# Ledger of designs, part 65: peptides against a protein of PDB entry 6D0Y

Target 1, 225 residues: chain A of PDB entry 6D0Y
Amino acid sequence: ETEDHLESLICKVGEKSACSLESNLEGLAGVLEADLPNYKSKILRLLCTVARLLPEKLTIYTTLVGLLNARNYNFGGEFVEAMIRQLKESLKANNYNEAVYLVRFLSDLVNCHVIAAPSMVAMFENFVSVTQEEDVPQVRRDWYVYAFLSSLPWVGKELYEKKDAEMDRIFANTESYLKRRQKTHVPMLQVWTADKPHPQEEYLDCLWAQIQKLKKDRWQERHIL

## One batch from the design tools (peptide; made by RFdiffusion4, then SolubleMPNN)

Design b2_p15_6_s2 (from b2_p15_6, 5 letters changed)
Fold by OpenDDE base, seed 4:
Structure b2_p15_6_s2 (fold): chain B 225 residues (1-225), chain A 15 residues (1-15)
Amino acid sequence: as target 1 above (225 residues)
Amino acid sequence: SELAKKVLEEHEKEK
């Protein structure tokens, strides 16, 4: 396959086809595996690009990476290294939206057997540890907590199945931080319904409540967060 | 994801 053709195949996966998505992913993984000896760097770059720019296809591309890792045991590690490098660059550039999405992508790679659960726990421990650093702006501390919590819908179940004690520790540290952090004073807009008023809640407190409920429900999602 | 689990499990079965 030519480089241009590979780009087309990778970008178009998940689009309407006569075959199932599962079959298309398996087929594409086979094509990419065959081309790795000649185009590994290009394939890695392409996958990193679509991972960043096509968030609507997150699970498609994590699954594809999982398949490639199953076929080539070194591929997953190289891909993760590239993604971590991109994450660091995004943070340096203050591109927090890209950064949080990359964390979610990495989180779902745990489900794809690309990243080990203990490694993801360690990453989240590092994130939450920022809350304990002195002379760090609260906006930075808040972002790491947000990145952690907002990624749990993708990986919380797996992490609690394998590393429940460590996760509980991270949760305790997170809760402690949320209780002591300064909340922005915004005029409260209350949405009045016929039966009950719903006050506007601070975004991290709201997210925390949602994640706590998800945890309580054993990570069974009833609603998309 | 459910997709990942399904696809990867099927892949293992085909080996």
Scores: peptide ipSAE 0.312, ipTM 0.880, DockQ to the pose 0.044
Fold by OpenDDE base, seed 1:
Structure b2_p15_6_s2 (fold): chain B 225 residues (1-225), chain A 15 residues (1-15)
Amino acid sequence: as target 1 above (225 residues)
Amino acid sequence: SELAKKVLEEHEKEK
């Protein structure tokens, strides 16, 4: 396949086709594997690009990378390294939306057998450890907690199955931070139930409650977070 | 994801 054709194939995977998505992914993985000797750098760059620019196809591209890794090629490791570099660049550029998405993407790669569960746990430990640093602004600490919690819908089940003790420690540290952090008193929307005022819950507290519920439900989602 | 599980499991079966 030519470079231009590879770009087209990668960008269009998951779109309407006469074949199933599963078949298309398997086929594309085969094509990419065959072309890695000649176009590895290009393919890596393309996959990194679509992963960042097409968040609606997160599971498609994580699955694709998983397939490539399953074909006995070290492509998965190189891809992860590239994504980590991109994550660092996003953080440096204060592109927090891209950064959090990349964390979610990496989280789902655990389910695709590209990233080991212990490695992801270590990443989350590093994130939550920022909350213990007093020389870091709270807004940045909050972001790391948000990045951790908001990624758990994708990988929480797997991590608790394999690293429950470590995850419990991370949760305990997170809970401790949430209790002691300063909450800004900004005018917020309020929900009223009869005569009882119900102020809008702070976003991290709300997310924490949702994740605790998700954990209680054995990581089976009933509602979109 | 469910997609990943399905696709990767099928891939292993077909190997």
Scores: peptide ipSAE 0.311, ipTM 0.881, DockQ to the pose 0.045
Fold by OpenDDE base, seed 2:
Structure b2_p15_6_s2 (fold): chain B 225 residues (1-225), chain A 15 residues (1-15)
Amino acid sequence: as target 1 above (225 residues)
Amino acid sequence: SELAKKVLEEHEKEK
């Protein structure tokens, strides 16, 4: 495939097709694998770009990367490195929306067998450790907690299956922080059971409660967080 | 994701 055609294929995967999404992903993975020797850098850049710019296709692209990794190419590691670099850049630029999305993306890559569970645990440990840094503004500490918690719907199950003790420690530290942090209550939209109305909560407290519920439900998501 | 699980598992089966 030519570079231009590869771009088109990568950008359009998951769109309406005569074939199933699964088939299209498998096919695209095969095409990309074949072209990696010649276009690795380009493909890396393309995948990083679409991953960042098309958040609605998160699971499509994580799956695609997973397929590429499964095809026994070192591409997965290089892709992760690129995404980590992008995450760092986003954080430096105070682009927290992009940063949190990237964390979620990386989280789902654990399910795709691209990132090892211990590595993701280590990342979350690093995030939550920021809560112990006194010279860091609370807003930034809050963000790291948010990034951690909001990523758990994608990876919590896998991490607890493999690193339950470490995850429990992270949770304990998170809970401790949430109890002692200064709280700012703002109006927010939440999805609750109609039969059990809940008062509005501070956003991190609310998220914490949701994640606790998800954990209790063995990470089986029955509602949209 | 469920998609990832499905696709990757199927891929392994097809190997």
Scores: peptide ipSAE 0.315, ipTM 0.882, DockQ to the pose 0.045
Fold by OpenDDE base, seed 3:
Structure b2_p15_6_s2 (fold): chain B 225 residues (1-225), chain A 15 residues (1-15)
Amino acid sequence: as target 1 above (225 residues)
Amino acid sequence: SELAKKVLEEHEKEK
């Protein structure tokens, strides 16, 4: 395959086809594997790019990377390294929307057997540890908590199956932080019911409640968070 | 993801 053709194949995977998505992914993985000896760097760059630019295809590309890694080329490790570099760059550039998405992407790679559960736990431990730093603005501390919590829908089940004790510790630290952090003092929107008004919670408190419910439901999602 | 589970498990069976 030519470089241009590879780009087209990678960008268009998951679009409407006569074949199943699963078969298309397997086929594409085979094509990419065959071309790795000649185009490894290009393929890595392409996958990193589409991962960042096409968030609607998150699970498609994580699965693709998982397939490539399963073909014993150590591709998954190199890809993760590239994504971590990109995450660091996004944070340096204050591109927090891209950064949080990258964390979610990495989280789903655990399910694809590309990232080990202990490694992801370690990352989340590092994130939550920022809340213990006194010289860091709350907005930054809040972001790390947000990045952690908002990624759990993708990886919470796997992490609790393998590292439940460590995850409980992270949760305890998160809860402690949320209780002591400052909250915005502005009028709250309320949803009025016949009997009682329901105040709208602050966004991190709301997310925390959602994740607690998800955890209670054994990480089975019934509604989109 | 469910997609990953399905695809990767199937891949392992085919090996």
Scores: peptide ipSAE 0.313, ipTM 0.882, DockQ to the pose 0.044

Design b2_p15_6_s3 (from b2_p15_6 with E4A E6K E9K)
Fold by OpenDDE base, seed 3:
Order: C-alpha cells, then structure tokens, then sequence
Structure b2_p15_6_s3 (fold): chain B 225 residues (1-225), chain A 15 residues (1-15)
C-alpha cells in the first residue's frame, strides 16, 4: 500500500460499503499491520489526525486502534503516547474543545483494551486534583471537572467495574468542589413543568446530576447526554 | 462501545 492509499483507507473507514463495518475494520487493521514496517510513522500520524479531526468516527477509530494494539502491542503504546502529547499540546494552546475530545477518545480506548483502567483512573485523579490548587482560576478548575465528568459516559462502567473505590474517591472530591465553587447568579430560565417549575441548573451542576443518574442506572444510557 | 466490544470479541475468538 502506498502512503496516499493508506490515508484514503484510514479516512474512509466506516463509510458505506458492501461489507460490514466489522469486516472493514478487521481488514484495515490487517493492512495497516502489514505496512507498519515501512510506514509506521505515517500510519501513526494519520491515526492521530483522524482521531482528532473526525469526532463523529470516535468509536470507529478507537476500535481500529484496539485491533492494531492486539496485533502490535508496541504500536498501540506509541499511539497512546502520541495522543497524550497531543493532549498536552492542546492544553498549552488553550484549545479546550480539542483537549476534552481527546480525553473522551482516550477514555474509549480503555474499552478497546488499549489503555489500562488504572491509567485512566490516574489521569482523572490528576484532573480532579487541579480543583485543590489554590492559584488556579476557577475556569480552569471547572474545565478539568468538565473533562472528567463528560468522559464518563464512555468509560464510567469499565472504571467502576475495576476501580470502584478509587472512582468513589474522585466522585467525592468532585462533589466537594462543586458545592464550594462560585456559581454565576444569572437569572435562571425557569422551565415550567405542570406543577413545579424547576430552575435551569448551572452547567456543571446539571452535568453532575446527569452523571449521578447514569451511575445510579449502572452506566446504562437511555438518553444522549 | 458496542462496536468495540463486538469487533474485539470476534477478533479474540479468531486468534
């Protein structure tokens, strides 16, 4: 396979074809594995690019990386390292939208057996620990909490199955922070339900409530968050 | 994801 052909294959995976998505992913993983000796760096860069730029294909590419990792463990490790570097770069550049998406991508890699559950727990511990730093603006603290909470739909089930005690600690710390943080006193739009209007909750409080409900429901999603 | 579970499980069975 030529480099240009590899790019086309990687970018177009998951699009409509005569074969099943599963078959296409398996086939592509085989092609990429075979070409690693010649095009490892290119394949690595391409996968990082599509992982970053095509959020609608998140689960497709995490699955692909999972297959590649199963075939070549070292390559999977190199990919994760590259994604972590990209996350750090995004944070340094204040590209928080890209950064949060990368965290979600990494989260789903846990389900793909690319990232170990303890490693993801450690990352989330690091994120939530920022809330305890005194010289950090609240907006930054809020972002790390957001990045953590908004990633749990992808990985919460797996992490609680393997690291329930550690996750409970992170949740406790998060709850503590949310209770003590400043909330903007903007006139809340009241949503009128028939008998009891409920105020529009602050964004992080709303997200927290959603995640708590998801946790209570054993991480079975009934609604898109 | 459901996709990952399906694909990776099938892959493990083939190995």
Amino acid sequence: as target 1 above (225 residues)
Amino acid sequence: SELAEKVLKEHEEEL
Scores: peptide ipSAE 0.217, ipTM 0.850, DockQ to the pose 0.044
Fold by OpenDDE base, seed 5:
Structure b2_p15_6_s3 (fold): chain B 225 residues (1-225), chain A 15 residues (1-15)
Amino acid sequence: as target 1 above (225 residues)
Amino acid sequence: SELAEKVLKEHEEEL
C-alpha cells in the first residue's frame, strides 16, 4: 500500500463503517503489520501524530497500538519510546497541555498491555517525587500531581489490581503534598445540588476528591446523565 | 478501556 493510503486508513479508523469498530481495528492492525517491513518509520510517525492530534480517538489508537504490539512486540516498544521522547520534548517546550495528554495516552496503553503496570507506577512515583524537590516552583509540583491524578481514570483500576501497596504510597505522598501546598482561589463552575451544595474547591483539591470517589467506587465511572 | 479489553481479548482468542 502507498504511504498516502496508510495515512488515510489510520486517520479514518473509528469513523462510520458497515463493519464493527472491533473488526475495523483488527483489519487495520493486520494491514499495518504487513506493511511494517516497508513502512515502519512512516507508520510509527503517523501513529504518533494521530495520537497527539486526535484526542477524541484516544481509546481507538491505544487499542490499535495494543493490537500491533501483540503482533509485533518490537514495534510496540519503539512506539512507546517515541511517545516518551515526545513527552520529554513537550515538557522542554513548556507545552503542558500536550504533555498531560501524552501521560493519559501512555496510561491507557497499560490497559492495552503495551506498557507494564510496574513501569507506569514508576513513572507516577517519579512525578510525585517532584513534590519533594527543593527550590522548585509550586506550579511545577502541581503540574506533576495533576498529570498523575488526571491519568488515573484511565489506569487506576489496573495499577491498584497489580501494585496496590505502591499506589497507596503514592496516594499518601500526594495527599500529604495537597495538605501542605498553597491553595489558589479561582472561581470555578460549581455543581449545585439543592440538598448538598459542593463547596468551591481549588482545582487540585477538586480533582483529588473526584479521584478518591472513583477509587472508592472501584474505578467505575458513573455517567451522570 | 472497555474497547481495548474487548478487542484484545477477542484477538487473543482468535490467535
Scores: peptide ipSAE 0.210, ipTM 0.847, DockQ to the pose 0.044
Fold by OpenDDE base, seed 4:
Structure b2_p15_6_s3 (fold): chain B 225 residues (1-225), chain A 15 residues (1-15)
Amino acid sequence: as target 1 above (225 residues)
Amino acid sequence: SELAEKVLKEHEEEL
């Protein structure tokens, strides 16, 4: 395979085909594995790029990486390291949109058996610990909580199955922070329904309520968050 | 994801 062909294959996976998506992913994983000896760095770079720039294909690329990791464990590790470096760079640049998406991507890699549950728990512990640090702007603290909570739809079930006590501690710390943080004062908007008003809620409190409901429902999603 | 679980499970069964 040529480098250009590899780029085309990686970028176009999940598009309309005569074969099933599952078959295409398995086939592509085989092609990429065979080319790792010659094109490892290129493949790593391409996967990092599409993982970052094509959010609509998140589950496709996490699954692909999962298949590659199953074929070549070292490659999976190198990919995660590259993604962590990118996350750190995004955080330093205050690129919150890229950073939060990377956290979600890494979260789904737990389901793909690329990242161990304890490692993801440790990352979330680090995120929520920022809320306890002095001299950190609230906007930064809020973002780490947002990044944690907004990633739980992808990985909350797996983490609670394996690390329930640790997750409960993170939740307790999160709840404590949300109760004490400064909230933006805005005029309250209410949507009146036939029987009751629905007040406008602060975004992080709203997300917290959604995640609490999801947790209570044992991570069975009934609505897209 | 459901896709990941399906594909990876099938892959494990084929090994």
Scores: peptide ipSAE 0.211, ipTM 0.844, DockQ to the pose 0.044
Fold by OpenDDE base, seed 1:
Structure b2_p15_6_s3 (fold): chain B 225 residues (1-225), chain A 15 residues (1-15)
Amino acid sequence: as target 1 above (225 residues)
Amino acid sequence: SELAEKVLKEHEEEL
């Protein structure tokens, strides 16, 4: 009964309530903390599950984990370890959509003071280093670049504030790769302006341009990426 | 996120 109740509470957080979302998150964090001595493994599993299956609630669950980490530092560490294991499993299973989402989730955990900025920088360094590996399919290289770039809307500001030199190096390596990679000349949908037709920009080049603009704008989003 | 900053800041102030 208690396990079912915890599942219900975790799954329903952020839904319509008489209380504020902030109050509900604080309350839930308190309940979960109190139950950790008896249900730690269950709570870990539930949080990992909702983190993976409910992407629409990403910021809700990262915030919840942030609160739990503040209450119980060891639990926060165990959760991150579980998420890293899940990321590795997703990659092994070629579930790239789940994998990229997990990277974004981990990225937002930096803002929640669960993951240190240097650790996230190291992860991104590892991702971009794949572009330098020999005998690796381009699709693999492209995915790691995509995973890096597509996560920056969540964490780019924090990482540049704390690790600007390291981030600049990662950006330089990324730019170098994007310039030298083979672009699939799929007859890209051409966007025709009235006077000058231009081919649709390749998705990674487009994303790169968006991130460069975001960086220039000090990571203030005006448009949904 | 804005939510995280708000909630965690409030939590820190209450501790």
Scores: peptide ipSAE 0.216, ipTM 0.850, DockQ to the pose 0.044

Design b2_p15_6_s4 (from b2_p15_6, 5 letters changed)
Fold by OpenDDE base, seed 2:
Structure b2_p15_6_s4 (fold): chain B 225 residues (1-225), chain A 15 residues (1-15)
Amino acid sequence: as target 1 above (225 residues)
Amino acid sequence: MELAKKVLERHEEEL
């Protein structure tokens, strides 16, 4: 396959086809594997690019990487390393929207057997540990908590199945932080319905409540958070 | 999540 053709295949995966998505992913994984000896760097760059630019295809590309990792473990590792580097770069550039998405992407890679559960737990431990740093602005501390909590829909089940004690510690630390952090209240954001008026919750408190419910429901999602 | 599990499980079965 030519580089241009590989780009087309990678970018278009998940689009309408005569074949099932599963078959297309398996087929593409095979094609990419075969071309790794000649186009590894290009394929790596392409996958990193589409992973970042096409968030609507998150699960497609994590799955694809999972398949590739199963075929070529070293490539999977290199991909993860590239994504971690990108995460660090995004954080340095204060591109928090990209950064949080990358955390979610990495989280789903745990389900794809690309990232080990303990490694993801360690990452989240590092995130939540920022809340203990006094010299860090609260907005940064809040972001790391947000990045952690907002990623749990993708990986919470797996992490609790394998690292429940560690996850409970992270949750306890998170809860403690949320209780003591300063909150901004905006009366204008109160929601009033005809049947049941209620105030709008602070975004992290709201997210925390949602995640607690998700945890209580054994991480079975009924809707996308 | 669901797609990943489905595809990877199938892949493992086919190995």
Scores: peptide ipSAE 0.074, ipTM 0.768, DockQ to the pose 0.044
Fold by OpenDDE base, seed 1:
Structure b2_p15_6_s4 (fold): chain B 225 residues (1-225), chain A 15 residues (1-15)
Amino acid sequence: as target 1 above (225 residues)
Amino acid sequence: MELAKKVLERHEEEL
């Protein structure tokens, strides 16, 4: 049936083809656009599903959504709303791995012209603002900082180009929090040998250092974070 | 990021 066919097309995009990935994405976007009048809800559900379950295809599906958004702006909005709802559900279910991935997915949607840069900045402001709440456990504060920092490889360049002042404020707040938070130092197997062994760096401090380096390098990655 | 940029720029040019 038509629904099964759409599922197959969406799930298999990016696989080996005689055509370029770019042409396949454009073609699929056209097919999906044509079927929106009859199968909008199904297409929305399928895209949300593959976005969540196929993280290896993150850029493929954000790009596809970007193309669909360009063809049908309302559909793009509905997709974002669905993904935000899913993020909230993941957080409620304590599925933090899914939640952080969804934040990264949403971050890349900024590059795809689906989410406006100011909206993403506002989301990150909300995340970092949790660090200022006294009644929130540190583990939750740490998670929001992690979600913010770990998403910057996907969107940091774009956000600093458009909202540098706001981003600097978020960074300052993040740095302030990292300095005052309780740090956990758990002994781990040392992976390096040196005459003067270095102390293990706390994971958020390490991530912070990596992001600061990335920022200094104008968001050009030399290493996979 | 590069894929998205490439595809979307191409799409805009073809419109």
Scores: peptide ipSAE 0.072, ipTM 0.770, DockQ to the pose 0.044
Fold by OpenDDE base, seed 4:
Structure b2_p15_6_s4 (fold): chain B 225 residues (1-225), chain A 15 residues (1-15)
Amino acid sequence: as target 1 above (225 residues)
Amino acid sequence: MELAKKVLERHEEEL
């Protein structure tokens, strides 16, 4: 059936081919566009599924969605809405690993011109605002900061190019929170060796330092974060 | 990021 064929095409994109990845993505976008009148719901569900279950193909599928959005703007909007709904469901189910990945996926959609930079900034403002909530567990506040910071390698450059003042405010709020939060006693777990001292750092402080360096380097990655 | 920009720029040029 044509429906099964679409599933195969979507799942196998990015695999070894005689053609370039760029050509394959453009070709697949054309096929999917042509089938939207008959299979929009199926295509939407398939794309949401692979976006969640195949993290190794993140940039492939964000690019594919970007191409589809350029061909059919309404479909792009419906896809984003579906992903936001899935993010909310993941958070409600305490599936934080899926949730953070979805935030990262949405972040890369900004580069694909599917999500506007101001919308992503607003999302991150909402995340960091959780740090100001009273009577909430620190683990919740920490997660939203983690979700924000861990997504910046995918979108930080774009957001600072378009919304530098707003991003600086978010960074200032994040820094303020990181200074006042309770940290785990990392030194108690350290194995001290005389030959190769490796200082252990709390995971959010470590991530913050990495992002600060990335920002200083104008969002040019020199190593895998 | 780089892939997305490359593919989308090509797409825009072809339109």
Scores: peptide ipSAE 0.075, ipTM 0.771, DockQ to the pose 0.043
Fold by OpenDDE base, seed 3:
Structure b2_p15_6_s4 (fold): chain B 225 residues (1-225), chain A 15 residues (1-15)
Amino acid sequence: as target 1 above (225 residues)
Amino acid sequence: MELAKKVLERHEEEL
């Protein structure tokens, strides 16, 4: 296959309706595996690109990488390394929107058996440890907590099944931080036109409440958080 | 998550 054809296949996966998505992913994984000897670098770059640029297909591409990792463990490792490098670059560039998405993507890779649960726990421990840093803007501390909490819908179940004690420690540290941090002026965000104004919650407090509810529900999502 | 489970389980069955 030509490089252009590979690009088309990777970019358009999930768009065909003739076959099931599962069958299409398995088929594509087979095609990519067969072409790795000749197009490894190109395939790696393409997968990294679509992983970053097509967030609506997050689970499609994590699953695809999971299949490829099962076929070629070394390739899976190289992909993870590339994504971690991209995360570091995004953080250095203060591109926090891309960075949080990458953390979420990496989180779902745990479900695909590409990243080990202990490694993800260690990453989250490092994130929450930023809350203990002195002489840094609160926005930095808040972002790492946000990155952690906002990724749990994708990986919380797996992490608690394998590392419950460590996760509880991270949660305790997070809760402690949320209690002591300065909150934004929430009343300014209230809807003025409401006949009965509802109390508004600060965004991290709201997210924390949602995650606690998700945890209580044994990480079974009933609605979009 | 659900997609991953379905695809990976099928893959394991085919191996």
Scores: peptide ipSAE 0.072, ipTM 0.770, DockQ to the pose 0.045

